# Ledger of designs, part 59: peptides against a protein of PDB entry 4N78

Target 1, 186 residues: chain A of PDB entry 4N78
Amino acid sequence: HFQVICRLLGYQGIAVVMEELLKVVKSLLQGTILQYVKTLMEVMPKICRLPRHEYGSPGILEFFHHQLKDIVEYAELKTVCFQNLREVGNAILFCLLIEQSLSLEEVCDLLHAAPFQNILPRVHVKEGERLDAKMKRLESKYAPLHLVPLIERLGTPQQIAIAREGDLLTKERLCCGLSMFEVILT
Target 2, 155 residues: chain B of PDB entry 4N78
Amino acid sequence: MAELQMLLEEEIPGGRRALFDSYTNLERVADYCENNYIQSADKQRALEETKAYTTQSLASVAYLINTLANNVLQMLDIQASQLRRMESSINHISQTVDIHKEKVARREIGILTTNKNTSRTHKIIAPANLERPVRYIRKPIDYTILDDIGHGVKW

## One batch from the design tools (peptide; made by RFdiffusion4, then SolubleMPNN)

Design b1_p12_5_s1 (from b1_p12_5, 5 letters changed)
Fold by OpenDDE base, seed 3:
Structure b1_p12_5_s1 (fold): chain B 186 residues (1-186), chain C 155 residues (1-155), chain A 12 residues (1-12)
Amino acid sequence: as target 1 above (186 residues)
Amino acid sequence: as target 2 above (155 residues)
Amino acid sequence: SKFLEKLLELAK
């Protein structure tokens, strides 16, 4: 599903969605969640001393339950606040999954473009074969597929310009050095 | 443009008219030949004359058809060339617009990105390919570094 | 006559 979303939205659509999600997350954090956190801070016991070990585990648990009774019984916390936190969590997960899906798509595009951009696959050298000979053979095999040189030789100046720009756009991808998720976490 | 206009407005219509006129003339020639054969005391001579007129008429029609056909073909070639040029222009504009849109999109998404923390230790081991002093060919970005990221089908 | 008729048909 996320792969399809990435394909449908493209870079422009993903950017718009991410921006809107960030706004929503910000609104949730600074609005409802912040208000609940403030309320919780007010209700929190100012002094919560560790109970004596003599009360045992059940007694200690009961002590903390009593101290946090007002928080635990706050019905709106369970329904509204936790729901908002879930929404924030879902938004974060969505962003992560979109980035991962986009990265996969970009890698696939790079791999598909490689033969046309003079990017040769790593050659596995079998015993007894010279690496240089294999590389030369591969270069010779793929030389006719090099798009930019081909167009430079046969194309119009306008076509050459477009080919060069297209080549650059194909090579420059987010997955090569950029992360969106890190920005979202900050 | 001038040649195409001449073909469309003058040569092809003129050729069609000539062919039509030829049809009318051929009918007259046929009538003449028939009457001449019936009225002639020397039927053999009349037949030979008819053959001569038939040959001449066929040659004339063949010439007219050939000329007209060539003009039509020439017209079509010119039109095809014009269409190809138009197509090329449209494609160029379309590609330019697409590239522009892509650049804009990339800028917009780019503002939402930060550089990946490359651990200091991952020296991009440039494959020891001997620096052939080849012209400043931008070292292709080695994308194999991404092979370990994701459930890629190990081919 | 048949030949002339064919020629006339061709001219059409």
Scores: peptide ipSAE 0.016, ipTM 0.651, DockQ to the pose 0.010
Fold by OpenDDE base, seed 2:
Structure b1_p12_5_s1 (fold): chain B 186 residues (1-186), chain C 155 residues (1-155), chain A 12 residues (1-12)
Amino acid sequence: as target 1 above (186 residues)
Amino acid sequence: as target 2 above (155 residues)
Amino acid sequence: SKFLEKLLELAK
């Protein structure tokens, strides 16, 4: 699902969705959640001493239940605050999954473009074969596929410009050094 | 452009008209040859004359058809070339727009990105010596050490 | 003209 969303939205669509999600998260955190946290801090027992171990597990549980009775009975905490926290959590997860999916798509694009951009994978060298010889063979095999040099040789000035720009855009992907999720967490 | 216009407006219509006129002329020639053969005392001469007119007529029609066909082919080639140029222009514009849109999109999403803290993942230099996987011997946690800690009910 | 010439030659 997230892969499909990434393909449908593209960079622009993803950016818009992420910006809106950030606004929503910010609004939830600075508004409703903050208010509930402040309220909870006010009703939190100022002094909560550890009960004596002699009371046993049931007694200790009852003690804490009694001390936190006001918090546990706060109905709005369960209905509103937890819901808002779920929304924030879902938004964070959504952003993470979108970034991961986008990264996968970008990697796939890079891999597909690699033969056309003179980006050669490291070839597994079998025992007895020279790495250099294999690499040269690989280079020779893919040399005719190098798009930019081909267009520079055969294309119009306009085509050359477009090819160079396209090549640059293909190489410069977010997955190469940029993270969206880190921005969301900050 | 001038050549295409001339072909469309003058040469091709003119060729079509000439071919039509040729049809009417051929009928006249046929009638003449028939009458000449019937009325002539020298049938052999009349036949030779008919052959000459037939050959001339066929050559004329062939020429007209060939000229017209060549003009039509030339017209089509010019039109095809114009369409190819138009297609190239449209493609260029389309690609330019796509690149521009992509750049804008990348700027927008770029605002939402930060540099990956490449924690210098210490190149786990695989130690050259394949240290034998130290068999993780799970030492059983002896919980009896905790028996003296706490007022457990000594049965 | 060349086509006509060839046709005339063939009729010959």
Scores: peptide ipSAE 0.018, ipTM 0.672, DockQ to the pose 0.010
Fold by OpenDDE base, seed 1:
Order: C-alpha cells, then structure tokens, then sequence
Structure b1_p12_5_s1 (fold): chain B 186 residues (1-186), chain C 155 residues (1-155), chain A 12 residues (1-12)
C-alpha cells in the first residue's frame, strides 16, 4: 500500500503530505498534548518515594495508586490525551513507512537505470576467472546502452541537454544520503 | 512551406484539372478516330492513325497520372515530415516541463530531509549551528550504499 | 521524358 502511495504521489505529493503531517503533529504536541502534560505535572506528586519493598507487591501498588489517584481519575487523560498520542504515533509511523517505501522505489529506479548509466553490478568471480576480464566483458556488453554518450553522439543539442539532466536526476536519489524520518524526529 | 503551398494550391489542383480536361479531349479524339475511319477510303491508313492517337493519348494520360501521383506523394511526405517535427517539438517541451517539475518536487522534498547518519567512523562534524536548514548539498551519490540492499529483493 | 519513352516502347 505504501509503495502504491509513493508511486501515486511522487516526490511532490509525498512532500506535501509529509509537510502537512508535520504540521499536524506539531499542533498536537504543542497544543493538546502539551496542555495535558502540564496538567499532569501539576497533579503529579512532588515527592514520590519508592516505598519499602517490605510492603510487598500489593502494598506497593496500593501506594502508587494512592499517590497517582488524581492522575488515574483524570478521565480525559485516557480518552483525549492517549488518542492524540496515538495519532502522533501513527503519523510518525506513516512517515517512516512512506520513507521506506520511497527508498525502495528509488532503489528500483536506480537498478533499472544502472545499465544505461554505466553502473555495473558487482560481478561474482568464479574460481579461475579474472575479475578484470569479467568486468571488461560486462563493460563491453553494456557499452551500447550508455544513454548519455549515445545521445551525445547521435542527438541534437537539446536532446543532449535533456539527457544529461535526466541522467543527473536519475542518479540523484534521496535514499542515497538523505532521510526524511530523521527530520521528523528532530 | 512554399513547396507545400505550391503543391496544394497549384500543382495538385492543376494536375487534377489537366486530367479532367484530358478526359474530354480523349473523347474528342475517339470520336475523331471513329469518324475518320468511317470516312476514309484508305482504312489501313486510318487504322494506323488511330493507333498513333491511341498511343499518344495513353502516354499523355499516363504522364498526367504519374505527375499528379508524384505531387501527391511529395505533399504527403512534406506533411509527414512537418508532423514529425511538431511531435519532436512537443516531446521536447513535455520533457522539459517534466524535468522542471521533478526538480521542483525534489527541492520541496529535499527540504524535509537531512543527511543520513552514516555509521561510518568519520565524525561528520555536525555543523555547530543545528538550526541551519540543511541545504540539499548535491553530494556525489555513493552508489556503493546500494550494494548491501540489493541482495534481498527477490523479484 | 523517360517515362514516356518507356511507355512508347511498351506500346510498340
């Protein structure tokens, strides 16, 4: 699903969606969640010492229940605050999954373009074969597919320009060095 | 353009007219030959004359048809060439627009990105000022990073 | 002219 979304939206659409999600998350964090956190901080016992272990698990639980009674009884915490936190979490996860999906698509694009851009795969050298010889064979095999040189030789100046730009755009991918998710986390 | 216009406006219509006129003339020639044969005391001579006119008429018509056909073909070739040029132009524009859109899109999404923390030991000295919008610095893409990812995609 | 010549040759 996320792959389909990535394909449908493209870079532009993804950027827009991500930007809007960030706004929503920011709004939730700085608004409702912050307010609840502040309220919780106000209600939070200033001194919450660990009870003696001698009270056993039930006694310790009762102690904390008593200390946190006001928080536990705060009904809006369970409904609104946690819901907002869930929304934030979902948004973050969405961003992560979109980025991952986008990265996969980009990798696929790079792989598909590789033969046309003089990017040769790592050659598995079988025993007894020289790496250099194999690489030369591969190079010779794919040499006719090199798009930019081909167009430079046969194409019009305009076509050459487009080919070069296209080649550059094809080579430049986010997955190679950029992360959106890291920005989201900051 | 001038050649195409001449073909469309002058040569082809002219050829069609000539062919039509030729039809009328052929009818006259036929009538003449028939009458000449009937009236002539020397039937052999009249027959030979008719053969001559027939040959001439056929040659004339053939010439007219050939000329007209060639002109039409030439016209079509010119038009086809023009269409191809237009197509090429449109494609060029389309590609240019697409590239532009892609660049814009990449800039927009680029704003939402930061450099991946490559675990590689070289302490990328985080520029001290965290707040600077990480300008998308076109760093040469190290494609070697993809080497580790490619093994898992079973197509 | 060549076409006409050929045609005339064929008509013979």
Amino acid sequence: as target 1 above (186 residues)
Amino acid sequence: as target 2 above (155 residues)
Amino acid sequence: SKFLEKLLELAK
Scores: peptide ipSAE 0.019, ipTM 0.661, DockQ to the pose 0.011
Fold by OpenDDE base, seed 4:
Structure b1_p12_5_s1 (fold): chain B 186 residues (1-186), chain C 155 residues (1-155), chain A 12 residues (1-12)
Amino acid sequence: as target 1 above (186 residues)
Amino acid sequence: as target 2 above (155 residues)
Amino acid sequence: SKFLEKLLELAK
C-alpha cells in the first residue's frame, strides 16, 4: 500500500502529505499532549527511586505501578492523552513507512538507470575469474547504453540539455543521503 | 510548406483529373479502333493501328499513374517529416515541463529532509559491583491495565 | 472496354 501511495503521490504529493502530518503532530504535541504532560508533572511523585535490580522486572513494574497508580487510573489520560499519543505514533510510523517505500522506489530507479549512466554494479568474482577482466567486459557491454554521451554525440543542443538534467535528477535521490524521518523526529 | 501545398492543391488533383480525362479519351480511342476495324477492308492493317493506339494509350496511362503515385509518395514523406518534427518539439516541451516539475517537487520534499545520521547507540555499561540480592516479595500484578495501551497500527 | 481487352489478348 505504501509503495502505491508513493507512486501515486510522487515527490510533490508526499511532501504535501508530510507537511500536513507535521502540522497535525505539532498541533497534538503543543496542544493536548503538552497540557497533559504539564498536569502529570504536577502530580508526579516527588521521590521515585529506582528499585533494586534484585526485584526483577515484575517487581520493578509493580513498584512503578504503585507509585503511578493515580496517574494510570486517570481516565482522561487513557482516553485522550494516550489516544493523541497513538495518533502521533501512527503519524510517525506512516512517515517512516512512506520514507522506506520511497527509498525502495528510488533504489529501484537507480538500479534501472545505472546501465545508462556508466554505473556498474558491484561484481562478485567467481573462482578463476579476474576482477579486471570482468569489469572490462561489463564496461564494454554497457558502453553503448551511456545515454548522455550518446545524446551529446547525436542530439540537438536542446536534447543534450534535457539529457544532462535528466541524468542529474536520476542520480540525485533522497535515498543517497537524506532522511525525512529524522526531520520528523526533531 | 510551399511544396506540400502545391502537391495537395495542384499536382495531385491535377493528376487525378488527367487520369479521368485519360479514361474518357481511351473510351473514344476504343470506339474509333472498333469502328475502324469493322469498316476496314484491310483487317490486318486496322489491327496493327489498333495495337499502336493501345500501346500508346497504355504508356500514357502508366506515365500518369506513375507521376501521380510519386507525387502522393512525396506528399506523404513531407507530411511524415513534418509530423516527426512536431513530435520532437512536443516531446521536448513535455520533457522540459516534466523536469521543471520534478525540480520543484524535489525542492519541496528536500525541505523536509536532513542528512542521514547514524544513531548513536547508548553504550550500556554494566555496573562493576553486583548488588547483593535483596529478597523481594512479589504481589500479583494485574496486566490487564496495559491491554489498552499497546494496540499497534492496524495495517 | 471489352474490345481493348480482347485486343490485348490477341496481341500476346
Scores: peptide ipSAE 0.018, ipTM 0.669, DockQ to the pose 0.008

Design b1_p12_5_s2 (from b1_p12_5, 4 letters changed)
Fold by OpenDDE base, seed 1:
Structure b1_p12_5_s2 (fold): chain B 186 residues (1-186), chain C 155 residues (1-155), chain A 12 residues (1-12)
Amino acid sequence: as target 1 above (186 residues)
Amino acid sequence: as target 2 above (155 residues)
Amino acid sequence: SRFLEMLKELAA
């Protein structure tokens, strides 16, 4: 699903969605969640010491239950605050999955473009074969597919310009060095 | 353009008119040949004359048709060439627009990105064998470089 | 029509 979304939206669509999600997350964090956190901090016991282990697990539980009674009884915490946190979590996960999917698409694009851009795969060399010879053979094999040089030779100036720009755009992908998710986390 | 215009306005209509005129002339020739055959005391001579006229008429019509057909074909070729040129132009514009859109999109998404902290993985000193590094230069896409290029498409 | 017939005869 995320791959399809990435393909459908493209960079532009993804950017828009991500921006809107960030706005939503920001709104949730700075608004409702912050308010609840502040309220929780106010009602939180100022001194919450660990009870002695001698009270056993039931006693310790009862102690904390008593200390946190006001928090536990705060119904809005469960219904609103936790829901908002879930929404934030979902948004974060969504962003992560979108980025991952986008990266996969970009990698695929790079791989598909590679033969046309003089990017040769690392070739497995069998015993007795020279890597250089094999690479030379591959280079020779794919030389006719080099798009930019081909167009530079045969194309109009306008076509050459487009080809160069296209080549650059093809080579420069987000997955090569950029992260959206890191921005989301900051 | 001048050639196409000449074909459309002069040569093809002229050829069509010539064919039409030839039709009327052929009818006259036919009538003449028929009457000549009936009235002539020497039927053999009349027949030979008719054969000659028939051959000449057929040759003339064939020539007219051929000329007209060639002109039509030439016209179509010119038009086809024009269409191809238009297509090429449209494609060029389309590609330019697409590239521009892509650049804009990349700028927008680029704002939402930061450089991956590539932990300085210790330079694995690749052994000296110059394996021609598949120069996948992971250059961070500096989208700011594109900031000065392409003011045009306000989405 | 007679001319066409005559042409047919000539072609034969």
Scores: peptide ipSAE 0.017, ipTM 0.660, DockQ to the pose 0.008
Fold by OpenDDE base, seed 2:
Structure b1_p12_5_s2 (fold): chain B 186 residues (1-186), chain C 155 residues (1-155), chain A 12 residues (1-12)
Amino acid sequence: as target 1 above (186 residues)
Amino acid sequence: as target 2 above (155 residues)
Amino acid sequence: SRFLEMLKELAA
């Protein structure tokens, strides 16, 4: 699903969605969640002493339940605050999954473009074969596919310009050095 | 453009008219040859004359058809070339627009990105010696260590 | 071109 979303939205669509999600998250954190956290801090027992171990696990649980009774009974915490936290969590997860999906798509694009951009994979050399000879053969095999040099030889000035720009855009992908998720976490 | 216009407005219509006129003329020639053969005392001479007219007529029609066909082909070639040029122009514009849109999109998403802190992933040089996976022996947590910490019942 | 010339000669 996230892969499909990435394909449909593209960079622009993803940017818009991410910006809106950030606004929503910011609003939730600075608004409702902050207010509830402040309230919770006020009602939090100032002194919560560790109960005596003599009470056993059930007694200790009951003790803490009693100490936190006001918090547990705070109905709005369960209905509103937790819901908002879920929304924030979902937004974060969404951003993460979108970035991962986008990265996968970008990698696929890079791989597909590689033969046309003189980007050759390291060939696994079987025992006894010279790496240099294999690489030269590979280079020779894909040399006719190098798009920019081909267009520079056969194309119009306008076509050459477009090819160069396209080549640059193809090479410069977010997955090469940029992270959206890190921005979302700050 | 001038050549195409001339072909469309003058040469091709003119060729079509010429063929039509040729049809009318051929009918007249046929009538003449038939009458001449019937009325002539020298049938052999009349036949030779008919052969001559037939050959001339066929040559004339062939010439007219060939000329018209060549003009039509030339017209089509010019039109095809014009279409190719238009297609090229449209493609160029389309590609330019796409590149521009992509650049804008990248700027927008770029605002939402930061440089990946490539923590120097120390190349985990796989130690040459695959150390045998140290079997994680789960040592039971000895909770008795905490027995001396707190007001517990000294048994 | 030769054929066209021949046809012109025959048509003349």
Scores: peptide ipSAE 0.020, ipTM 0.695, DockQ to the pose 0.011
Fold by OpenDDE base, seed 4:
Structure b1_p12_5_s2 (fold): chain B 186 residues (1-186), chain C 155 residues (1-155), chain A 12 residues (1-12)
Amino acid sequence: as target 1 above (186 residues)
Amino acid sequence: as target 2 above (155 residues)
Amino acid sequence: SRFLEMLKELAA
């Protein structure tokens, strides 16, 4: 599903969706969640010492239940705050999955373009084959497919310009060094 | 452009008219030959004259058809060339627009990106001794190990 | 070209 979304939206669509999601997340964090966190901090017991292990797990649990009774009984936490946190979580997950899907698409595009851009794949050398010979063979095989040099030789100035720009755009992908997810986490 | 216009407006229509006129003339020649053959005392001479007229008429028609055909072919070639040029221009514009759109899109999404923290993965100093690539023998994942962990339906 | 010339001669 996310791959399809990435294909349908493209870079521009993804950017718009991500921007809107960031706005929503920011609004949730700075608005309702912040308010609830402040309220929770005010209601939080000032002194919450760890009970002695001698009370056992049930006793410790009861202790914390008692100390946090007011927080647990705060109905708005479950209905509003936790929901908002879930929404934020979903947004984060969405962004992560979109980025992953986009990265996969970009990698595929790079792989498909590689033969045309004089990018040779890392060749796994089978036992007994010389790496150099295999590389030379690959170079020879793909040399006629080098698009930019071909267009530079045969194309019009306009075509050459387009080919160069296209080549650059093809090579420069987000997956090569950029992360959207890190922006979302900051 | 001038050549194409001349072909379309003058030469091809002119050629078509010439062919039409030739049809009328051929009919007259045919009538003449028929009457001449009937009225002539020397049938052999009349036949030879008819053959001569027929040959001449066929040659003239063939010439007209050939000329017209060549003009049409020339017209089509010019038009095809024009279409190819137009196609090239349109493609160029389309590609330029697409590249521009892509650049804009990339700028927009780029604002939402940061440099990947390349975790300085400790340069796995490839041990100098290229240990023989341990053939990753895909050990079949024995899923039976998981049989004891989950509420698996004990068949 | 020869054929065209021949046709021209025959048509003349």
Scores: peptide ipSAE 0.019, ipTM 0.692, DockQ to the pose 0.012
Fold by OpenDDE base, seed 3:
Structure b1_p12_5_s2 (fold): chain B 186 residues (1-186), chain C 155 residues (1-155), chain A 12 residues (1-12)
Amino acid sequence: as target 1 above (186 residues)
Amino acid sequence: as target 2 above (155 residues)
Amino acid sequence: SRFLEMLKELAA
């Protein structure tokens, strides 16, 4: 699903969605969640000492239940605050998964473009083969596919310009060194 | 443009008219040949004359058709060339617009990005044997390093 | 081309 979303939205659509999500998250954090956190801090026991181990696990549990009774009984915490936190969590996960999906798409694009951009795969040299000879053979094999040089030789100035720009855009991808998720976490 | 105009306005219509006129003339020639054969005491001579007129008529029509056909073909070639030029222009504009849109989109999304903290120095294992780049062969970018990102692309 | 020339000659 996320791959499809990435394909449908493109860079521009993803940017818009991410911006809106950030706004929503900000609104949730600074609004409702902050208010609940403040309220919780106010009702939090000022002194909560560890009960004696002699009370056993049940006694200790009862102790904490008693200390946190006001918090546990706060119905809005369970219904509203936790829901908002879930929404924030979902937003974060969404961003992560979108970035991962986008990265995969970009990698695929790069791989598909590689033969046309004079990007040769790593050649595994078997025993007895010269790496140089194998690379030369590969270069010779893919030389006719080099798009920019081909267009530079046969194309109009306008076509050459477009080809160069297209080549650059193809090579420059987010997956090469950029992360959106880190920005979202900040 | 001038050539196309001449073909459309003068040569092709003229050729068509010539063919229509030839039809009328051929009918007259046929009538003449028939009458000549019937009236002539020397049937052999009349037949030979008819053959001569037939050959001439066929040659004339063939020439007219060929000329007209060539003119039509030439017209079509010119038009095809014009269409190709127009298509090329449209494609150029379209590509320019697409590139521009892509650049804008990338700028927009770029604002939402930061540099990846490459903590793990994936040691670009420089291939031990630096093949002496005979020609300035740009080191191929090894994208296999990206295979481990996320679910990885296992090829 | 030769054929066309021939036709032209015959048509003349």
Scores: peptide ipSAE 0.020, ipTM 0.677, DockQ to the pose 0.013

